# Peptides against a protein of PDB entry 1IK9, part 26

Target 1, 211 residues: chain A of PDB entry 1IK9
Amino acid sequence: MERKISRIHLVSEPSITHFLQVSWEKTLESGFVITLTDGHSAWTGTVSESEISQEADDMAMEKGKYVGELRKALLSGAGPADVYTFNFSKESCYFFFEKNLKDVSFRLGSFNLEKVENPAEVIRELICYCLDTIAENQAKNEHLQKENERLLRDWNDVQGRFEKCVSAKEALETDLYKRFILVLNEKKTKIRSLHNKLLNAAQEREKDIKQ
Target 2, 207 residues: chain A of PDB entry 1IK9 as posed
Amino acid sequence: MERKISRIHLVSEPSITHFLQVSWEKTLESGFVITLTDGHSAWTGTVSESEISQEADDMAMEKGKYVGELRKALLSADVYTFNFSKESAYFFFEKNLKDVSFRLGSFNLEKVENPAEVIRELIAYALDTIAENQAKNEHLQKENERLLRDWNDVQGRFEKAVSAKEALETDLYKRFILVLNEKKTKIRSLHNKLLNAAQEREKDIKQ
Target 3, 195 residues: chain B of PDB entry 1IK9 as posed
Amino acid sequence: MERKISRIHLVSEPSITHFLQVSWEKTLESGFVITLTDGHSAWTGTVSESEISQEADDMAMEKGKYVGELRKALLSVYTFNFSKESAYFFFEKNLKDVSFRLGSFNLEKVENPAEVIRELIAYALDTIAENQAKNEHLQKENERLLRDWNDVQGRFEKAVSAKEALETDLYKRFILVLNEKKTKIRSLHNKLLNA

## One batch from the design tools (peptide; made by RFdiffusion4, then SolubleMPNN)

Design b1_p9_8_s4 (from b1_p9_8, 4 letters changed)
Fold by OpenDDE base, seed 2:
Structure b1_p9_8_s4 (fold): chain B 211 residues (1-211), chain C 211 residues (1-211), chain A 9 residues (1-9)
Amino acid sequence: as target 1 above (211 residues)
Amino acid sequence: as target 1 above (211 residues)
Amino acid sequence: SSLIPVPPP
């Protein structure tokens, strides 16, 4: 079961933060349970897949698009853009919400809720879920932080090995060239010496022929 | 202001989860506000630095150690070890908690609370704080996740550069040695050729002298 | 083979 809690403001009670809990299995399309609370009273309703399908049909909206709008309205809460307006009558237990577009507002959905007899239990369970979610998120955050610190160390270690490899490559190249030059110069000197000996021997022979 | 909310069980109401909110400035030692709720009623009290000092003195405990025990009791909630027992009288509004050691339980602290006239406001504010904390922790988790993914990419990139550097170093060494051997062999061949010419010239001269 | 110009000693 998935759950989302949002804060909303009702048109009838704009000064009182209400909390909208939605719980569902896998997808909102399969139906959901909606719970509204003001921290004193609670109201709950079940919305079936058939009701969602009917509301989509009544709106002449494709079901997936309609569910997409439901998700934005009910799970995102009142985003700062007042795109969704929430209405609830405590007398009729009728909950409805509108999408506010620039030039038109339209009813996006409506639900009949029932007043919960023991709202304190619903409120306690809601707070428990919030505290569990906080604890889970904190544990995940600590894990990700430790992993981030590990990855940063591992990166620095590989970076340092890479820099050492670059320097070692340059040093190797320089050393090999220096050794190559030394040995080549020795061989060049030996070749020059042998050529001079050949020249001298040829000059001596030419002198010996000329007596 | 710092705040912590925990769930606790009261000895008088073991089946009902209560919520203990503690709010403080910088350190619990400077005093704190305690709020207890059952999701219907709320009770609040202020604990001053002087009361904390007096409770520490009455316990013959060093203040920092006492505050350390307060932090464990009040901010950690009922850890799974039942190390702390919470008691509250709704009639007297007297809240106290005990530390349970293996062979002894002792009162760790006590507070006079006052019943909140509008518990719904306190409960709403508590839920708001939970939702804000969830949102902040989610944003932090998303940030850390993205950073973790970045660091992993950066690590793979440097690792790949390092492997290429190693391979390039080995290839460079191999190439330089191959070139070195080729040039050295050419020079050795030239030296051998020049030596043979010198030997032949010497043998010819020795023939010419014997002749 | 491009003889690396070994500088004159």
Scores: peptide ipSAE 0.009, ipTM 0.849, DockQ to the pose 0.003; fails the geometry check
Fold by OpenDDE base, seed 4:
Structure b1_p9_8_s4 (fold): chain B 211 residues (1-211), chain C 211 residues (1-211), chain A 9 residues (1-9)
Amino acid sequence: as target 1 above (211 residues)
Amino acid sequence: as target 1 above (211 residues)
Amino acid sequence: SSLIPVPPP
């Protein structure tokens, strides 16, 4: 089961933070359990897939779009202030919420809730879930932090090897050129020497023909 | 102010998860506020730096070591099961906790608490803190995840550049050697040709002298 | 000096 707790304000009690818990199996579309608490009392209702479908039809809204609005209203908490307004009657146990658009407000959904006999148990379980979620998220944070530190070390190691490779390439090129120039200059000197010897020998032969 | 909430079990009510909140300024040594709740009632007490010092002295324990034990007991929740045992009398509002060692149990600390008149407010604030902590940790997780994905990309990019640099170094060496061999072989051929011309010229001169 | 092996003739 998936679960989300959000803080909401009721129109009837704007000074008291309420907590809205929604629990569902796989998808919100398949139905959910909604729990409202003020930290003293709790109210719970089960919303079926058929009720979600009926509310979508009554609104003349496509079901997937309607479920998308339910997800924003019920799981996000109040998004940007005032987009979703929550109402609850403690007497009738009727919970409803509205979407406030610029030009129109409309009821997005309504649910009958029931007062929980043992609200302390629901509240304790809600706090336990919060503490478990904190612990899980902390462990995940520590894992990601250690992984980031590993990746940063690995990056620095490869970067340092890359820089050494670049420098070694340039050094190799320079060394090869220096060695080649030396050998080439020796060969050029030997060619010049042999050419001069050939010119001298030709000049001597021309002198010997001229007696 | 720093804060930690933990779940504890009271010896008197082992079936009911209680929540222990500790709030402090900078260090636990400078004093703290302790709040106990069962999700219906709440009890709060303020523990001063002087009380912490007195409890350490009464235990004949060095203050820093004592505060270290307080931190384990009060902030960690029950560490390994059974190391710390929590006791609370709802009648006397006396809270005490024991450290259970293999050979000895001893009282680690004791505090007088007061029943909160409006427990729902304390519980709501506690839930708000948990939800805020969840949101902060989620944002931190998303940040660390994005940074991890960045570092992995950066590592792959540098690794790919490094491999290209290695291959380019080997290719450069091979190309330079091939070019150098060609030029040197040309020079060697020219040297051999000039040397043969010199030998032929010497042999012709020796024939001209014998004739 | 000999670092470029002359192929044998």
Scores: peptide ipSAE 0.007, ipTM 0.849, DockQ to the pose 0.003; fails the geometry check
Fold by OpenDDE base, seed 1:
Structure b1_p9_8_s4 (fold): chain B 211 residues (1-211), chain C 211 residues (1-211), chain A 9 residues (1-9)
Amino acid sequence: as target 1 above (211 residues)
Amino acid sequence: as target 1 above (211 residues)
Amino acid sequence: SSLIPVPPP
C-alpha cells in the first residue's frame, strides 16, 4: 500500500495546519483512503474507483487527467499554495477541494468523511509512519553516500591507471625509437664502410690499368 | 537547533506508542527541551546544562559518559527494546528512565514535565517537522542518486578510455616492431649487396695478377 | 612507406 501525508490549510481554519493522508494500492485510480487531522481530531473516508470515475464523468474530464489532478491536489502537498484550495466542515464532515486557474476555479472533488472515535491512535500511527519513512530514507541516504564514496574511489583508481597507461605508452614509443635509431645507425655505418671499400678497390684497379 | 523524535513505550502504557522529542543546541550536554506526546496530550520540560551536570554527579558518572547514555536513551529510539525503560506519571508529570544491564538496572535520569495547554499545536508542529525531514531526506536522496549516476558514467568513460589506451599501446608496439623489421631488412639487403660487389671486385683483381 | 624520420647519425 502506498501512502502520502501532506500538510494543507483549510479555508475555514487558515491558521491551523491540517494533515491530509492518502493511502492507496498500486494506483490512486483504484480508490484511496483519505484521513484528515488537525492534531486533535481525525476524520477518515474511503473513495472507491467508481466514485473517482463518477467524479471524472461529472466534471466531463478524462479519468486519467482527473486522477492526475487528484494526485497533484491530494499527494503533492505544496504545489504553489494558490493552485488548490481545501475546504472541510466539521459539522457535515464534508471535504471538498478546488483547483484555482487564472480565469476559473472549479471543484475538483468532494468526500464525505467520518469522525474517528480514537483520533490519538490515527495520529500516533501517522507519526509512526513519518518516523519509519525518515528511518528508511536515512538508511537509503547512508547507502547512497557509501556507494558515492565507492564510485569516487573506483573512478580515481581507473583515472590513475589511465594516466599511467598514457605515460607508459609515451615512454614505450620513446624507448623503441631510441633502440631503433641505435641499430639503424650501426647498419648505416656498416653501409658507409662497405661503400668506401668499394670506392678504394675501384681506384686501385684504375691505377693498375694506367704502366 | 537539532531535534530528534523517537517512539517509546511507557511502563504504565505499554500498548500505546508515545513520542519523545528532544531538541538541543549544538550538543545535548548544553541542555535540551524534552516533549512527550501520546497523540492526544503533550508534556514539555526543559533540562539545563546544570541539571545534566548534577544528574551525572548524583550518579557518580563522568559527564561525557552520562551524556552518551542520555543520547542513547533519548535520541536513539530503537535500541534493543530491553536496554532503556521509560516511565511517566500523568498525575505528577514526572518522567524517568532506566538503563537495564544484565545484572543491574539503574535510573539514568528524571525530569519534571509540564502539561501543554494546546497539545494539538505541539502535535502539528511535530508532524510538520517529520514532513520537512522527509522532504529534505528525499531531496538529498535524489541528489545522491543523480550524483551516483554521474559518477558511474564518468567511471565507464574512463574505463573505456583506459581499455583503449591499453589496446593502443599494444598496437603501437606491434606497429613499431613491424616498421623496424622492414627498415632493418632493407639495410641488411644493402649490406649483403655491397659485400657481394666487394667479393667480385677482389676476384677480378686476383685474375688480373695471375695473368 | 612512412619512413620513420631517422635522425641524422
Scores: peptide ipSAE 0.008, ipTM 0.849, DockQ to the pose 0.003; fails the geometry check
Fold by OpenDDE base, seed 5:
Structure b1_p9_8_s4 (fold): chain B 211 residues (1-211), chain C 211 residues (1-211), chain A 9 residues (1-9)
Amino acid sequence: as target 1 above (211 residues)
Amino acid sequence: as target 1 above (211 residues)
Amino acid sequence: SSLIPVPPP
């Protein structure tokens, strides 16, 4: 079961933060349970897949698009730009919400809620869910932090090995060239010495022929 | 201001989860506000630094050790091993808690609370704090996740560069040795050719003298 | 470094 709790402001009670909980299985499209509380009273309603389909048809909206708007409205609250307005009558238990665009507002959906007899139980369960979510998120944060610290160490280790490999490659090339030049110069000197010996032998033979 | 909310079970109402909020500035030792709720009623009390010092003295406990036990009791709830037992009288508004060790239980602290006139406001504020903490922890999780993905990419990039550097070092060494052997063999062949020319010239001169 | 003298053609 998935759950989202949002803060909403009701048009009738704009100074009192209300909490909207939506609970669903797998996809919001399959239906959901909506719960509203002001911290003293609670109201709950169940919305079926058939009701969601009917609301989409009544709006002449494609079902997937309608569910997408329901998700934005009910799982995010009004959002930062007051795109969604929430209305609730405590007398009729009728909940409805509107999407406000610049030049047009339209009702996005409406639900009949029932007043919960024991609102304290609903409120306690809501607080429990918040505390569990905090604990799970904290455990995830600690895990991700430790993993980040591990990855940073591993990166530094490979970086240091890479820098050593670069330096070792340059040093190897330099050393091999130095050694090669020494041996090559020895062989070049020997070649020059042998050429000079051949030249001297030819000059001596030319002297021996001239007597 | 720091805050911690914990689930506790009262000895008088073990079937009803209560929520214990502790709020403090910098250190718990400087005093704190304690709030208790059952999701319908709320009770609040303020504990001063002087009261904490007096309770430590009355217990014949070092203040830092006493504050350490207060922190464990009030910020962690009972914990997984029921080390702390919480008691509250709704009639007297007297809250006290005990540390249960295997062979000894002792009162760790006690506070007089006052019933809040508007418990719904306290409950709404508590839920708001939970939702804010969830949002902050989610944002931190997303940040740490993105940073982990970055560090993993950077690690793979450096690892791939390191492997290329190792392979390039081995290939360079092999290529340099091959080139050096070729040039060295050419020079060795030239030296051998020049020695043979010197030997032939010496043999020709010895023939000319015998003639 | 181009230090290996290519043998003259």
Scores: peptide ipSAE 0.000, ipTM 0.849, DockQ to the pose 0.004

## One batch from the design tools (peptide; made by RFdiffusion4, then SolubleMPNN)

Design b1_p10_1_s1 (from b1_p10_1, 5 letters changed)
Fold by OpenDDE base, seed 5:
Structure b1_p10_1_s1 (fold): chain B 211 residues (1-211), chain C 211 residues (1-211), chain A 10 residues (1-10)
Amino acid sequence: as target 1 above (211 residues)
Amino acid sequence: as target 1 above (211 residues)
Amino acid sequence: SLFDEFLEEP
């Protein structure tokens, strides 16, 4: 089961933060359980897949789009934009929420809730879930941090090997050219010496013919 | 102000999870506020630096060691080992905790708490803190995940450049040797040709003298 | 080295 807890403000009690818990299996479309609490009382309602389908049909909205709006309203908390307004009557246990657009507000959904007999148990379980989520997220953070430190070391090691490879390539090229020039110059000197010997031998032969 | 919330079980109510909130400024040694809740009622006590010093003295324990034991008892939750046992009387509002060692249990500390008049506000604030901590940890996780993905890309890029550098170094060495061999072979051939011309010229001169 | 061997051959 997936779960999300969000802070909300009720229009009826704007000074008292409420908590909206939504729990579902795999997809919100398959139905969900909604729980509202003020830290003293709790109210719960079950919303079936058939109710979600009926609400989408009543709104003349495609079901996936409607579920997408439910997800934004019920799981994100009212983000910094009061795009979603929440209403709850403690007397009727009727919960409804509206989407506020620039020029129009419309009801997005409504649920009948039931007052929980033992709100302390619901509140304790909600706090337990929060503490478990904190512990799980901390363990993930510590793992990711250690992995970042590993990747940074591995990057520095390869970078240092790469820089050494570049420098070694340039040094190799320079050394090979220097050695080649030395040997080539030796062979050029030997060629010049042999040419001079041939010229001298030809001049001596021309002298021997001229007697 | 730093804060930690932990789950505890009271000896008096072993079937009901309680929550122990500890809040302090910089160090637990400077004093702390302890809040206990069962999700319906809440109790709060303030522990001063002087009380912590007195409890350490009464225990004949070094203050830093005593604060270290308080930190383990009050901030870690009772870890999987029931090393710490918590007791609370709702009638006297007396909270005390014991450290259970293998062969001996001893009282580690005790606090007088006061019943909170508005427990719902304390519970709401506690849930708000949990939700804020979850959101903050999620943002850290998302940042660390993106940074891991960046570091992995950067590592792959440098690794690929390094492999290309190694291959290019080997190819350069091979190419330079091949080119040098060709040029040196040309010079060796020219040296051999010039030597043969010198030998022939010497043989012709020896024929001219015998003629 | 291949280079040294190549230098010694005539």
Scores: peptide ipSAE 0.021, ipTM 0.850, DockQ to the pose 0.530; fails the geometry check
Fold by OpenDDE base, seed 4:
Structure b1_p10_1_s1 (fold): chain B 211 residues (1-211), chain C 211 residues (1-211), chain A 10 residues (1-10)
Amino acid sequence: as target 1 above (211 residues)
Amino acid sequence: as target 1 above (211 residues)
Amino acid sequence: SLFDEFLEEP
């Protein structure tokens, strides 16, 4: 079961924060339980998949689009500034909400709720869910933080190894060139020496022929 | 202001989850506001720094140790299995809690509360705080998740660069050796050729002397 | 190494 609690303001009671709980299985399209509370009273209703389909049809809206609007309205709470307006009559237990567009407002959905006999139980369960969600999110946060710290260490370790590898490559190249230059210069010197000895031997032979 | 909401069970009402809110500035030692609610009624009290000091003295406990016990009792909710027992009389508005050790239980603290006239406001504010805390923790979790994904990418990038650097080092060494071997072998061949020419020239000169 | 051996060969 998925659950979302949202803070809403009712048109009739704009100074009193209400809480809208929506509970559903897998998808909101399959139906949901809606609970409204002001922290004293609570009202609950079940919205079936058939009712969702009927509301979509009555609106001449594609079901997936309609469910998408329901998700935004009911699970976001106050969406971005005043896009959704919530209305509730305590007398009729009729809950309805409107989508406000720039030039038009229209009813997005309406539900009959029932007044909960024991609102304190609903409120306690709502608070429990909030506290459980906080604890779960905190545990996840601590886990992610520890993982972040691990990943940062692992990055630093590889970075340090990489820098050492770069330096070792440059040092190797430099050392090899130095060693090779020395050896090549020795061989060049030996070649020059041998060439001079050959020139001298040829000059001596030419002198010996000239007597 | 720091705030913690904890779930507790009262000895008098063990089947009804109560919520214990503690609010304080900087340190619990400086005093705190305690609020108890069952989701219908609420009770609030202010505990001063002087009262905390007096309770510590009355217990013959060092203040820092006492505050440490208060923190465990009041901010953990139900600590590890039954270490703290909470008692509240709705008639007297007297709240007290006990620490249960293996062989002894003792009163850890006691506070006079006052029944809140508008419990719904306190409950709404409590729920609002929970929802705000959830939103903050979710935002932090999303941030940490994105950062972990970044750090993992950064690690993979450096790791790949490191592996390429290792391979490039080995390739460089091999290429340099091959090139230098070729050049050195040419020089060695030239030295051998020149040496043989010198030997031949010496042998020819020795023949010319014997002729 | 083959290189050191090569360097030492006259």
Scores: peptide ipSAE 0.021, ipTM 0.850, DockQ to the pose 0.443; fails the geometry check
Fold by OpenDDE base, seed 1:
Structure b1_p10_1_s1 (fold): chain B 211 residues (1-211), chain C 211 residues (1-211), chain A 10 residues (1-10)
Amino acid sequence: as target 1 above (211 residues)
Amino acid sequence: as target 1 above (211 residues)
Amino acid sequence: SLFDEFLEEP
C-alpha cells in the first residue's frame, strides 16, 4: 500500500492546517482511502475505482487525465497554493476540491466522508507513519552518504593511478628515446670510422700505382 | 532550535503509542521543552539548565553523563525497548522515566508537565514538523542520488581513461622497440658491408705486393 | 631487458 500525507487548507477554516492522507494500492486509479484530520477530529472515506470512473465521466474527462489531476490535487500538497481549493462540511461530511485555472474554476471531485469515532487512533497512526518515513529516509540518506564517500575515494584512487600512468608513459618514452639515440649514435660513429678507413685505403692504393 | 519526536509507551497505557517531542537550543544541557501527546491531549513542560543540573546532582551523576543518558532516553526512541521505561500521571501531570539495567532500575528524571488547552494545535504543529522533515530528507535523498550517479559516471570515465593509458603505454613500448630494432639492424648491416669492403681492399693490396 | 640484450649483440 502506498500512502501520502499532505497539508491542506480548507476554505471554511483557512487558519487551521488540515492533513489529507491518501492511501492506495499500486495506482490511485484502482481506488483509495482518504482521511482528513485537523489534529482533533478525523474523517475517512473510501473511493472505489467505479466512483473514480463516474467522477471522470461526470466531468467529461478521460479517466487517465482525471486520475492525473487527482494525483496532483491529493498527493502533491506543495503545488502552487492557488491551483487546488479544498472544501469540507463537517455537518454533511462532504469533501470537495476545485481546480483553479486563470479563467475557469471547476470541481475536480467530491467525496462523502465519515467521522471517525476514535480520531486519536487515526492521528497516532498518522504520526507513526510520519516517524517511520523519517527513519527510513534517514537510513537511506546515511547509506547514500556512505556510498558517495566510497565513490569519491574510488574516484580519487583511479585518478591517482591514471596520473601515475600518464607520467610513467611520458617518462618511459623519454628514456627509451634517450637510450636509442645513444646506441644509434655509437653505430653511426662506427660507420663513419669504417668509411674513413676505406677512403684512406683507396688513397694509399692510388699512391702505390703512381713509381 | 533542534527537535526530536519519538514514540514511547507509558507503563499506564502500554497499548497506546504516545509521542514525546523534545526541543532544545544547540545542546540538551542548556534546557529543553518536552511535549507529550496521545493524539488527543497534549502536555508540555520546560526543563531549564538548572533543573537538569539539580536532577544530575540528586542522582549523584556527573552532568555530562546525565545529559548523555537524557539524550538516549528522550531522543533515541529506537533503543532496545526495555532500557527506558516511561511513566506519566494525567492527574498530577507528573512525567518520569527510568533506566533499566540488568540488576538495577533507577529513575533517570522527572518533569512536571502542564496540560495544553488546545492540543489540536500542538498535534497539527507536530505533524507539520514531521511533513517538513520528510520533505527535507526527500530533497536530500534526491540530491545524494544525483551526486552518486555523477560520481559513478566520473569514476567510469577515469577508469576508462586509465585502461586506455595502460594499453597505450604497453603498445608504445612495443612499437618503439620494434622501430628501434629495424633501424639498428640497418646500421648493423651497413657496418658489416663496410667491414667486407675493407677486407677486400686489404686482400687486393696484398696481391699487388706479391705481384 | 630486451633492450640490454639488443645492446650486447654486436
Scores: peptide ipSAE 0.022, ipTM 0.850, DockQ to the pose 0.434; fails the geometry check
Fold by OpenDDE base, seed 3:
Structure b1_p10_1_s1 (fold): chain B 211 residues (1-211), chain C 211 residues (1-211), chain A 10 residues (1-10)
Amino acid sequence: as target 1 above (211 residues)
Amino acid sequence: as target 1 above (211 residues)
Amino acid sequence: SLFDEFLEEP
């Protein structure tokens, strides 16, 4: 089961932050449980897949698009731009929310909620979930931080090996050419010496013929 | 101001999770505000630096060590090993906690709390703080994840360049030696040819003298 | 090395 808690403001009580909890299995489309609390009272309702489908049909909206709007409204709260407005009557326990566009506001959904008899239990569980989520996220942060430090070390190690390889390649090329030139020069000197010996032998033979 | 919320169990109400909020400025040693809640009622007290010092002195404990014990008790809750036990009287509003060692339990501290008139406000603010902390931690997680992905790409890029450099170094050495051998063999062949010409010239001269 | 042997051969 997945859960999201968001803060919302009700049109009827704009000075009092409310908390909207939504819980669902796998997908919001399959239905969800909604819980509203003001930190003193709590109200809960269950929305079925059939109700979600009916609301989408009533809106003449494609189901996936409608679920996408529900996700934005119910799981994000009123975004920073008041795109969604939430209304709740404590008397009727009727909860509804509207999408505000520039020139039109329209009802996106509505739910009948029931007042929870023991709101303190719901509130405690909600706080527990928040604390668990904080702990999980902290553990993940610590892990990711350590992984970042590891990856940075590994990068530095490979970088240093790469730089050494580049330098070693350049040094190798230079050294091999120097050695090659030395040996070639020795062989060239030997060739020149042998040519001079041949020239001298030919000159001596020409002198011996001329007596 | 720093804040920590932990879950605790009271000896008097072991089935009901309580929440212990501690807030302080810079260091816990400078004093703190403690808030206890059960999700319905809340109790708050302020502990001064002087009270912390007095409690440390009464325990004959070094102040930094005492503050270290307070930090473990109040900011971590009862750890998984019940090292700290929390007690609260709703009648007297007296809160105290004990450190449990194998053979001895001793009182680590005690506070007079006051019942909050509007607990819902304290609870709402506590939930808000939890939600803010979740959002901050999520943003940090997303950032660290992206950095990990970047560092991994950068590592792969350098690793691939390093492997290419190693292969290129080996190929260079092999190629340079092959080229060197070819040129040396050409010079050796020329030297051998010149030696043979010298031997032939010497043999011809010896024939001409015998003739 | 093959290089050293090659250098020593005349």
Scores: peptide ipSAE 0.022, ipTM 0.849, DockQ to the pose 0.476; fails the geometry check

